# Peptides against a protein of PDB entry 6MBK, part 175

Target 1, 240 residues: chain A of PDB entry 6MBK
Amino acid sequence: GFEMVNFKEEGFGLRATRDIKAEELFLWVPRKLLMTVESAKNSVLGPLYSQDRILQAMGNIALAFHLLCERASPNSFWQPYIQTLPSEYDTPLYFEEDEVRYLQSTQAIHDVFSQYKNTARQYAYFYKVIQTHPHANKLPLKDSFTYEDYRWAVSSVMTRQNQIPTEDGSRVTLALIPLWDMCNHTNGLITTGYNLEDDRCECVALQDFRAGEQIYIFYGTRSNAEFVIHSGFFFDNNSH

## One batch from the design tools (peptide; made by RFdiffusion4, then SolubleMPNN)

Design b2_p20_7_s2 (from b2_p20_7, 9 letters changed)
Fold by OpenDDE base, seed 2:
Structure b2_p20_7_s2 (fold): chain B 240 residues (1-240), chain A 20 residues (1-20)
Amino acid sequence: as target 1 above (240 residues)
Amino acid sequence: PSLPLITILGKEMPAISLAL
């Protein structure tokens, strides 16, 4: 039904290989393929997670460390997915001085500075944890944990994390959703949900797509400032 | 593509709707 393509201006996206109708279930991703807080707990990170209050309280940081551990693991199930992730992001954590100067004229500057400060503090904390905690000794990042690694993982999670139900549907957890997260953004309605009966993320087509067209999804209502802060791009057709 | 993410910085990002 679709293929991954590198589009000239938008980077990687999904292209339809057949006609897809509006509201057609064209894409689904079973829970077993997701990178979740639960898969992080069940990984080599699990012993450290069980002892670190920040990892337990901040599922996004747990996902960032899970992503780093899996990236450093050549036999990781998620290697094919991780290889599709950008090596760098246009998010505030990667902004050059001129981009920061531009934002000084905007209200976004306070969020950018908070992001820098929080990320740096988290890195310093976890660097010490990784160096000193007994359960960190088996982590593949034990001897190589740079700010650049952390910045990348945090930015990857910041640009790709989603809320999904737990297996029992009793609460929400965080997940990275391989393949689905390759869809670029357009204006519209949320067309992705979670099917608990089949235990999968399901995406229906926002509109008709012809064979050869890029498949877009709606990321949700955001300001351009939120797109910059959270997603690293402006959306000119943003009606919000 | 940069997905609608609940950023680590805590602004509400559109969650995947639990009910389609």
Scores: peptide ipSAE 0.019, ipTM 0.589, DockQ to the pose 0.107; fails the geometry check
Fold by OpenDDE base, seed 5:
Structure b2_p20_7_s2 (fold): chain B 240 residues (1-240), chain A 20 residues (1-20)
Amino acid sequence: as target 1 above (240 residues)
Amino acid sequence: PSLPLITILGKEMPAISLAL
């Protein structure tokens, strides 16, 4: 087994409660537990989704709004998961002026400015949609939709969104994967897949983990710039 | 209705394969 632990330097992660062997299936998450574009369409957001071309075209924004709607819903099935999410992120959308100035010396600055501009444009667009669209009247965020809310949701999705197959396996969709997305990053190989027969996300151990050790996964090959832009952190041991 | 120019934000978590 494993447990969620707050590691002082890395924040929340998963710790092994027993010895786990390399390639052991130690974690699985059924589709019904995932926050997906499909669950967004089937939620209170569904009527608005069906009429907004941006929500339809941009699954990450659909997930961001789904996350906001569920956060604002006391009876949401995902409340336990949402409560484990950071309240703030180290992503560029949260950078102070001095941190942005530091990045001006790097190639990442253009991507930071693009992210700021895009996020601000999205917020301005959806603020107007929420104020004027008839199907927005039932959203729990109707009277409380701030830039801070949107920044948080976008950052949550940006740092945690995954591609998974649709139920029929015919295409890919986007998902947040509760519990699994608490694993911190290490160098290695991708050890997470989707089992369509059992309709679940499956994670096998990258290496042997002893009882009491943190369980890491590999997030894929990324540059340090990509880590900063998308995760808000440098990976010191990154070989790319 | 006019659709504003909006880009997709980055993806941080890996793509999950169909099979392990």
Scores: peptide ipSAE 0.022, ipTM 0.579, DockQ to the pose 0.102
Fold by OpenDDE base, seed 1:
Structure b2_p20_7_s2 (fold): chain B 240 residues (1-240), chain A 20 residues (1-20)
Amino acid sequence: as target 1 above (240 residues)
Amino acid sequence: PSLPLITILGKEMPAISLAL
């Protein structure tokens, strides 16, 4: 098996509790445990979702609001997962002035400024929606919706969102995958997929892991600039 | 045996944008 561990430099990750072989299915997460656009629609957010064109058009924002609503709900099913999320991120939305100045010398600066501008506009829009929309009165975040809350939720979704199939496999939707998304990144091949027959996310081991070793996965082919923008980290052994 | 997996991790992540 595996266990969640707080590693000194990498934060939370998964550690093997036994030897795991390469290609072994060591981790799976059923659909019912995922935070999805569908679970957002079926939550306290559902009435607002059904009337807001931006929530409907942008599944990542729907997930961000779902995450905020569930965080503000003491009895949320996802509280154990939400408590494992970072309180802050190394993503551009958290950059200080010196970090932004450093990025001005890089090709990433345009995307960073776009992300800042878009996030600020989204916050301003949804602040007004939460204050004025009748269906927002039932949201647990009604009286507590700060830019810091929104920045955190957007960054959580940005760093952890995955594309999965719908139950019938006819379309794709967005999901946060509890426990699985605790795996830290290494270079390799994608070893995670969705099994529609069993209706679950499945992860096979990238390599042999011994008992006591951290279990890493490959997040996909990204440039270092894309890692900074989307995941908030630099990977030294990245070939891109 | 190969698992019936659809890759759910990708290079591209949905952009954070707002057209108002």
Scores: peptide ipSAE 0.024, ipTM 0.572, DockQ to the pose 0.068
Fold by OpenDDE base, seed 3:
Structure b2_p20_7_s2 (fold): chain B 240 residues (1-240), chain A 20 residues (1-20)
Amino acid sequence: as target 1 above (240 residues)
Amino acid sequence: PSLPLITILGKEMPAISLAL
């Protein structure tokens, strides 16, 4: 099928190990392998989640704390996935003063400042929660919760979160999708969906790929400003 | 043929980072 490879200019990606045809189902990920709001509720975070209104209201923050708890757990099922994540990001939460100055003439500057301010406020809130809440005493991050930890987790979720259906299909929830989120972006059509009958994420090939070629997917329609804010990159061939 | 899939990705969804 495919293998993970480090490409010189694009970083890690998926390479075809055989010819793959357009519309061929080449990759699927069962729900049990996903990091979801539901898996966060069923983890060591569950007791705190059940008592904290912000964790309950903001699924992205619940995923960020789930990611931190699993990273701090040597026996976590997701350790192999977490080790593939970047240690740092080129997203606005990591921008130096000079990088922020380049955006001052753009509409993106308001979103950058909002994101930074909101993240700092969330950290200050949750630092106090982790220090004082009885259910936080069992978290593996209890004695190691820095702004750098929170910034990394929020950036990981911001760049990789997806909407999937709940198990009954009645609502949407948030998920990180291991292995699939290694695919790099190209222009095209959305070729990833969720199969409720088989309870799995499914990705079909956007085009024919030959053995040895990189497998690309389309992440959706974005402006370059949205790519900077949400993904930390510019796409030169972006038609928007 | 129509895939029996609910779309996970969309115009309003966060892009997955190319930071791989």
Scores: peptide ipSAE 0.020, ipTM 0.572, DockQ to the pose 0.108; fails the geometry check

Design b2_p20_7_s3 (from b2_p20_7, 8 letters changed)
Fold by OpenDDE base, seed 1:
Structure b2_p20_7_s3 (fold): chain B 240 residues (1-240), chain A 20 residues (1-20)
Amino acid sequence: as target 1 above (240 residues)
Amino acid sequence: SSLPKITILGKEMPAISLAL
């Protein structure tokens, strides 16, 4: 139904290998393939997670550390997914001085500075935790935990995290959704949901796609400022 | 059946290579 392609301007995306009709279920991802807070707890990170209040309170940080641990693990189940992630992001954490100066003229500057400051504080905290905590000694990242690593992981999670139900549907948790998160953004309606009966993320086609066309999805209603802050991109046709 | 809406928290444009 689709294949992964590196598009010249948009980077990696999904291309239809056949005609796909609007509302057709073309993509699904079972829970077992997701990187979740639960999979983080069940990984090599689990012992540290169980003792660190910030990891427990902030599922996005738990996912960032999970991503770093799995990236540093050659035999990780998620290596094929992790290798598909950008090495750098257009998010505020990667902005150069000129880009930050441009943002000073915008309403986003306060949120950008807050994000920078918070990320730096988190890094400093976790650097100390990794150096001193007994359960951090077994983490594959112990001897390689730079700000660049942390910035990358935080940006990866910030731009790709999704809220999904827990297995029993009683609560929500955070997840990275491999393969699905390759779809580039277009304006439209949310066509992705979670099927609890089949325990999978499901995506239906936003529109008809012909064989050879890129498959786009709508990431949700966001302002261009929110897209810059949360997704690192500007969408010209964003009506919000 | 209305799929429960996934609250998509911001995506960057992904550069993904899946060998699943």
Scores: peptide ipSAE 0.018, ipTM 0.567, DockQ to the pose 0.057; fails the geometry check
Fold by OpenDDE base, seed 3:
Order: C-alpha cells, then structure tokens, then sequence
Structure b2_p20_7_s3 (fold): chain B 240 residues (1-240), chain A 20 residues (1-20)
C-alpha cells in the first residue's frame, strides 16, 4: 500500500504504491507496537517509575525515559523505529541566542523560556535520581545520561506524542505511534482513530491518493505560537 | 516536518488492515 521515501523539501514521508481512495483504511498500528506509558511501566524503567512521583505524574517524561532506555538497549524491539527519529530538532530547546531574539516580539517567548527552564530543572532532578536511586542502577543509561540525551528525548516526545485510550477505554494515555508518525501534515480533518475492538490505531485516507503520490494526514488545529513551541516553525497556511 | 502529532484519536473509525 505505501513505502517510506525521502522527499527533497519535506524530508521523510509515506508514498502510495497503489491508488488509495478517500476514507480507505490504508494504515493501522496495533497497541503492542506502540511506545506507551504502559509499555514504559512494563520495561526496565518499571521499578523506578513505581518509586518516582514525577514519572508517575507526567506521562510525557515517562515516555522520554522509555525512549532513552530503549535507544540504549541494542535488542530493543523499537530500535528500527528509534533509528528513523531525527538526531536533532528545530524546537525551542535547540534555539541559539539569535533565534530566541527573533521570538522576543512574540507571545511565544514566555513559553519558550518556561520550556527551557523546566527542561533544565527536570534534567538536574533526574540526573540526581539516576546517580542515587537503587532502581536506576539497572537502567542502560546509568553511565550515559547527558542534557543532550534528555533534550533529544523530550523533543522527540513533544513532537510525536498522541493521546490514545487505555485498553479498557476508561482513560486516556500517551503513545508514540511508529510508522504512522512518518506521515507529513496537510490541512484537512482528523482521519486517525483508535479501534478498541481490534486494539489498534487506525488511519483512513483524507483524500484520493494515486500510486506514486505522497500520503498526507492532518495533525489537528494549532496556532502559529503552538507550532513554534512544539515544532519550531510557523505554518503559513495556518488560519489560526 | 516534525509537527506535533498530539492527536486525540477518535473511537469510531473503520477497521484498518495494514496492507503491507
């Protein structure tokens, strides 16, 4: 149905290998393939998660540590997915002094400074936890936990996290969705859902795509300020 | 583009088969 391709201007995306019709179910990802807060709890991180209040309260940080632990594990099931992730991001956590100056006239500047300050504080906290907590001694990142590692993991989660239902459908949890998160963005309607009966993420085509065309999805409505905070760019066709 | 894919997934979507 589709293949991963490097497009010259857009980077990696999905290309149709056959004609796909609007509303056709072309892509699904079972829960067992997702990186979730639940998979983090069931991993080598589980003992530390059970003892750390911040990991328990902040699912995005739990996913960031899960991503770091799996990246540091050569036999991780998610190695093929992790290798497709950018090594660096154009997010505010990577901004140089001159890039921050361009934002000083915008409302985003307060959120950028808050994000940077919070991330630095979180790193300092977790550095101490990793050095001193008994359950951290078994983590594959024990002897390799830099600010650059943490910045990368937080940025990866910030740009790719999704809300999905728990297995019983009673609550929401956070997930990274491999393969699906390779689709680039276009304006339209949300065409991704979660099928609880089959326990999978489901994506239907936003429009007709011909064989050889790039497959786009809509990520949802975001303001330009939210795009700067989450992705480091302004979207010209964003009507918000 | 690394757009934030913070998506609330809808419950009522048709059953998807990954045709590899």
Amino acid sequence: as target 1 above (240 residues)
Amino acid sequence: SSLPKITILGKEMPAISLAL
Scores: peptide ipSAE 0.066, ipTM 0.570, DockQ to the pose 0.069; fails the geometry check
Fold by OpenDDE base, seed 5:
Structure b2_p20_7_s3 (fold): chain B 240 residues (1-240), chain A 20 residues (1-20)
Amino acid sequence: as target 1 above (240 residues)
Amino acid sequence: SSLPKITILGKEMPAISLAL
């Protein structure tokens, strides 16, 4: 097994409670435990989702609102997961003025400003939607929807969203994967996949881990250019 | 069983340009 531990330098991670062998299926997460675009549609957000073109077109925004609605719901099934999420992120949306000034000397500044501008525009749009749309009246965030809330949710989704197959395997959807996304990163190969037969996310061990060791996974190679929302890490097909 | 590739968005995900 494994346990969640707060590692001083790395924050929350998973620690092995027994020896785990390389390629051993040590972790799986059934679809019913995932926060998905489908679970967002089936939540209190569903009526608004069905009438808002941006929520329908942008699954990451749908996940961000789903995360906010569930965070604001004391009885949410995902409360234990949400409580493990960082309260703040090291993403560009959290950069201090001095960090932004430093980036002005780099080519990254255009992308940072674009992200700030887009996030601010989205917030302004959805603030108006939440205030005026009839289906927004039932949202637990109606009277408490700040830019800080939106920034947090967008950053949470940005850092943790994954592409998974739909139930029928016909297309991909976006998901947050509780428990699994607590694994910290190391160099290696992608060892996570989705088992459609059992309808679950499955993770096999990248290497041997001893009892008491932190369990790491490989998040994939990030190119600086593939900062694109759509460039989720494609798990390379295990060529085996 | 060919596990479909899950796209893991690691912790240091670049700024998603949410295009409006």
Scores: peptide ipSAE 0.019, ipTM 0.579, DockQ to the pose 0.062; fails the geometry check
Fold by OpenDDE base, seed 2:
Structure b2_p20_7_s3 (fold): chain B 240 residues (1-240), chain A 20 residues (1-20)
Amino acid sequence: as target 1 above (240 residues)
Amino acid sequence: SSLPKITILGKEMPAISLAL
């Protein structure tokens, strides 16, 4: 029903190969294909995750490390997905000096500086953990863990993480949703849900799409607050 | 039955509304 296409201005997207009707279930992604906090726990990262409080508390960071470990693993199931991810992002973590200077005249500068500072602190913490923790020795990133790697992984997760139910539906977890996250954005309504009975993410068409048209979805309104939450700005209430 | 609103955070970072 669709194919991956590199659109000149929008990058990778999905193109309809047949007519798709509004509200038609055109795309679904089973849980087994998702990169989740659970798949991170079940990976080579699992032993470290079980002993690191930050990885346990911050599912987005767990996903970032999962993404880095899988990227560094040539036989990873997710290699085809990871290869579709941008190498760079238009996120504050990638802003050039001139862009930051421009933002100095705005209130956004405080959020940008906070993001930079938090990301740098996280990197420094995890660099030390990776160098010193016994369970980090088997990680493919043990000998190659740069700030650029971390920045990329954090930005990838920040731009692509989703809340999905756990297998039992009792709580929410974080996931990257391969194939689905290739749909580019348009204004509209959220047309994606999770089917617990079939254990899959399901996307219905926002509108009619003809064969050859790009398939767009609505990502939702991201508030700056959601951006902060999604950026892993847990205000650690440092109760310590 | 309304599909549970999965807050699906799509790719586009909200343009930081630079409130000019």
Scores: peptide ipSAE 0.021, ipTM 0.556, DockQ to the pose 0.058; fails the geometry check

Design b2_p20_7_s4 (from b2_p20_7, 11 letters changed)
Fold by OpenDDE base, seed 1:
Formats: sequence, structure tokens, C-alpha cells
Structure b2_p20_7_s4 (fold): chain B 240 residues (1-240), chain A 20 residues (1-20)
Amino acid sequence: as target 1 above (240 residues)
Amino acid sequence: ASLPLIEILGKKMPAISLAL
């Protein structure tokens, strides 16, 4: 199949352990292994989620708090996944003053400033919620909720959130997809879908991969500006 | 670096096992 490898320049990725053919189903992740808005509601966060309008309205923030709660929980089912996440990101929330100055010459600056402002406001709001809300007292993050924690969780979700169907297929929800999201990006076609019959995320190979080669996927059509804003990723061969 | 698939993973694709 494949193995997780730390590549020198790209960080963690997946490497083929055998030859994989184009269109071969090589990777699937059952719903029960996903971090979803539903799993957040069913976690220690559930009581707070049920009473906070922002968590209910913004599934990405619910995932960010879910990620923080699980990270702070030594026995979390998702610890192996969380440990594979970057400690820092190349996203705008991590830009230094010089990088922000560079962006001032670009069309992205307004969106960057909006993201900074929104993230700071969200942190201030949730800091107060965690300090004052009765249901926050049981959260493992209660005594350790810094801006750095929130920035990391928001950036993790921003770079890794996916839209998947609900179990009944009637709606969409947000999910982090462990192991699958370790695939680095290349140009191509979307080769990932959700199989509702088997209730799993499924990924087929974009191309032939030989044993020992890194397995890449296509993350979707995005402009370079969108890659910078949403992932901090720059792809030289991006046709957009 | 992982990018979110902002697209609805609505396409039924073949199953691949993750050994977590």
C-alpha cells in the first residue's frame, strides 16, 4: 500500500510501498475515523456546542475547537493523527511583518487582513466563553487556551477541512480526513470522493506510482492567491 | 501541506483501506 514519510522539503507525505496503478483505489477512510462537526458534537465539546451560536453556525470553528480538545486529551482516538499535523503553517496567520508587507502589493492583502481580524475577534470571544461558560469547565483546554493554540487549530482546519455528505446524504458537513490529508498536491484531476454505501472517503490514484514514489493528489482548482490565503501553498505549475 | 477539498466529495470513488 503506502507509508507515511517525512520528505525533506514537503514535510509529511505518503510513499507507495508497491506499484499503484492509475485509478486504483489505494486509500479509504471510514466516517468513524473522520473528525467531523458531528464528532465534535458527540465529544466533550458537545454541551458547549449545544449552547454557543457561533460553534453551531460555523462548522470550521467547531472543528478547530474539536481539534484543540482532542489534542489536549492524552487518550484521544485522534492523537496519532494530531501528531502528524504541522506545528506551524505557511498561512497568512503566521506571516511575519515582512511577508505582510510583501502582500500589500498583491490583491490578497484585503483577505489576509480580514482573516487576521476575524481570527483575533474569534479568539477574544471564545477566550471569554471558555473562562465564563459553565460547560467550558470540563474542556481540557480551559486552563491552556492561547492565541497560538487557536491560530494553530484554525490554520489546521483551514488547510485540511473537507466537505462531505452527512450519513443520510441529505446535507453536507465538514470533516478532517486523517491519513488522506497527508497526500501532497500535484496538478491533475480530483480523484477523491465519498462512498455513501460504504460510508467512507475514497481516493483513487491520479497516475501510476512506483514503489518508493511519493503519492500525490490534486486538491482542486485554485488560484495562486487562493492557495496562499487558504493553505500558504504555492504551486509553480498551477494553471490558474 | 494539505489543502482542503472545498469541493463536495460527492463523487462515488472506489474504496482504499487506511491502516490507522
Scores: peptide ipSAE 0.019, ipTM 0.575, DockQ to the pose 0.097; fails the geometry check
Fold by OpenDDE base, seed 5:
Structure b2_p20_7_s4 (fold): chain B 240 residues (1-240), chain A 20 residues (1-20)
Amino acid sequence: as target 1 above (240 residues)
Amino acid sequence: ASLPLIEILGKKMPAISLAL
């Protein structure tokens, strides 16, 4: 088994409670536990989603609004998961002026400015939608939709979104994967996939982990710039 | 029997593009 632990430097992660062997299926998450574009469509957001072209075209924004609606819903099935999410992120959307100035010396600055501009435009658009659209009246966030809320939701989705197959396997959709997304990153190979027969995400161990060791996964090949822009951190041991 | 992992779940961070 494993347990969630707060590692002082890395934040929350998973720790092995027994020895886990390389390639052992140690973690799986059924589709019904995922926050997906489909679960967003089936939620209180569904009526608005059906009428808003941006929500329909941009699954990541649909997930961000789904996350906000579920956070604002005391009886949400995902409350235990949402409570494990950071309240703030080290992503560029949270950078102070001095951190942005530091990035001006890097090639990442254009992408950071683009992200800021896009996020601000999205917020302004959806603020108007929430205030004026009839189907927004049922959203639990209608009277409490700040830029800080939107920034948090966008950053949560940005750092945690995954592509998974649809139920029929005909296309890909976006998902947040509770419990699994608590695994911190290390160098290696992708060891997570989707099992359509059992309709679940499956994670096999990248290596042997002993009882008491942190369980790491590989997030994929990314540049340090992509880690900063998307994940908010530098990976010093990133060989790419 | 390891069930065939069909799709590699990488934490993908697509660029937030508003085609406004």
Scores: peptide ipSAE 0.018, ipTM 0.580, DockQ to the pose 0.070; fails the geometry check
Fold by OpenDDE base, seed 4:
Formats: C-alpha cells, structure tokens, sequence
Structure b2_p20_7_s4 (fold): chain B 240 residues (1-240), chain A 20 residues (1-20)
C-alpha cells in the first residue's frame, strides 16, 4: 500500500507502493495503536494523572507528558512512532528573536506571547510537580525534564493532536494517530474519520495516487490563531 | 450503510508559514 519516505522539502511522508484510487480505504489505525488521554491514564503516568488537576483538565498536556514518558522508555510500544517525529518544529515556541520581532507588526504576536507565557508557566509548574510529587518518582523523565523536552512534547501534540470519539462514542477525546499523521498536507476535503464499530481511524484517498507518488491528506482549514488557541485550551468540560 | 465516520479533525497543522 504505502511506505515511509523522507521527502527533501516536506520531511517524512507516505509514498504509495501501488496505485491507490480515490475514495479507497488505504489506511486504518485501531484505537489500541493510538496515543490517547486514556492510554496516558493507563501508563506509568496514571497515578500522577489521577492526582494532578492540570493533567486531568488539559488532555493536550496529558498527551505531552505521555509522549515524554514513552520517549524516555526504551521498550515503549510507541518508540517506532516517536522516532518519526521531528526533533524541532516551525512553531511559535521555536521562533528566534528576529521571527518574533517580525510578528510584532501582526495581530498574531499576542497569541505567540500567550503561548510562550503559558508554556513557560506549565513547565515551571510541572518541573516542581516532577521534583516533589510521590507519584512522579516512577516516571522515566524524573531526572531528565528540561524545557526543551517540554517544548518539543507540547509542539508535537499541538501539531498532531486529533479529536476522536471515546470508546462508547459518548464524548470526544484527544489522540495522536501514528502512521496516519505522517501524511503531509494538501488542499482538499477531509477524508479521515473514526469507525466506532471497528474502533479505528479510517483514511480514504483524497484522489488517485500512482505507485511512487506521495500520499497527501487534507488537515482542514485552520487559521494560525486557531492553531495557537487549540494547542492551549482543550478544556475538557470535566465538570465534576 | 456508510458507517458514521466521525470526521477526525486532524490537527497536523503545517508549519506556520511566516508568509502572512
């Protein structure tokens, strides 16, 4: 069907190994392969998650910590996926001083500064939690939790988090979708959905792809502002 | 029967192209 390839301009992507027709279900990812808020709760992070209100309230941060814990675990099931992730991102958290200065003339600067401030505050909070909380002692990141680690994890989640249904379909939750998220972006229509009966993400081809062509998907129309906001504020309305 | 594909709002955002 497809293979992972490093494309010079786009980085890692998927290339067709055969002809794929438009609307063909070429890729599916079962829930058990996803990095989710539930898999975070069921991991080594679970005891800390159960006692930390921010992890409970902010599924994106739970995913970021889950990603860091799994990255620090040599035997993690997700190591092959984590190794495909960029080491750095072209996101606001990686902007140099000159890039930030350029944005000062734009309305986006307020969102950038908000993201920086929020991320720095979150790091400072969690640094203290990791150092002092009893349930943090078993985390593989206990003695290695830098701002660079946190920035990377937050940026990874920010750029790759998806809303999927819970197992019962009653709510939405957050997930990283391995293999699927290697597809690079093109203009078009969303061709990915969740099949609750089979409990899997399903992706159909946006167009015909020939053998040897890169497989693109449409990520949806998003503003840069929605990007910054969506990264910070999935308040799960866990009204207790 | 088209299984209700709940549209996955894939959040792979392209690198913020500084092309404003």
Amino acid sequence: as target 1 above (240 residues)
Amino acid sequence: ASLPLIEILGKKMPAISLAL
Scores: peptide ipSAE 0.021, ipTM 0.594, DockQ to the pose 0.063; fails the geometry check
Fold by OpenDDE base, seed 2:
Structure b2_p20_7_s4 (fold): chain B 240 residues (1-240), chain A 20 residues (1-20)
Amino acid sequence: as target 1 above (240 residues)
Amino acid sequence: ASLPLIEILGKKMPAISLAL
């Protein structure tokens, strides 16, 4: 039905290999293929996750560490997916000095500085955890955990994390959805859901696509506030 | 009955076009 293609201006995307009709279920991804907070708990990260309150409270950070651990694991099931991820992102964490200077004239500068500050604090915290915590000794990132690694993982998760139901449907969890997240964005309606009966993410076509056309999906309207939430802003529940 | 598509909100963020 579709193939991965590197489009010159848009990077990797999906191209239809046959005609696809509007509302046709053209793409589905079973839970077992997703990178989830649950798969993070079941990985080499699991022992550390079970003892670190921040990993437990912040599913996006758990996914970021899961992504880093799997990237560092040559036999990871997700290597083919990870290799499709950008090496850099057009996110505030990658802004050059001139871009930041330009933003100084805007209200966005406060959000950018907050994101930088929070990400740096998270990195410093987890660097210490990785160096000192007994359960970190088996992590493939133990001897190589840079800010650049963390920035990349956080940005990857920020740009790609999804809310999906848990297996029992009782709550929501976070997931990266391989293959599906390769679809580039167009304006429209959300056409992706989760089928609990088949335990899979399902995407229906937003419109008719002909063979050879790029398949687009609507990502939704993300507010700057949602971006901040997706960025793993610690709501310091300073309960202290 | 169309199964309610539980809206998977977590789509790939478009590059935040900072509306300049």
Scores: peptide ipSAE 0.019, ipTM 0.585, DockQ to the pose 0.067; fails the geometry check

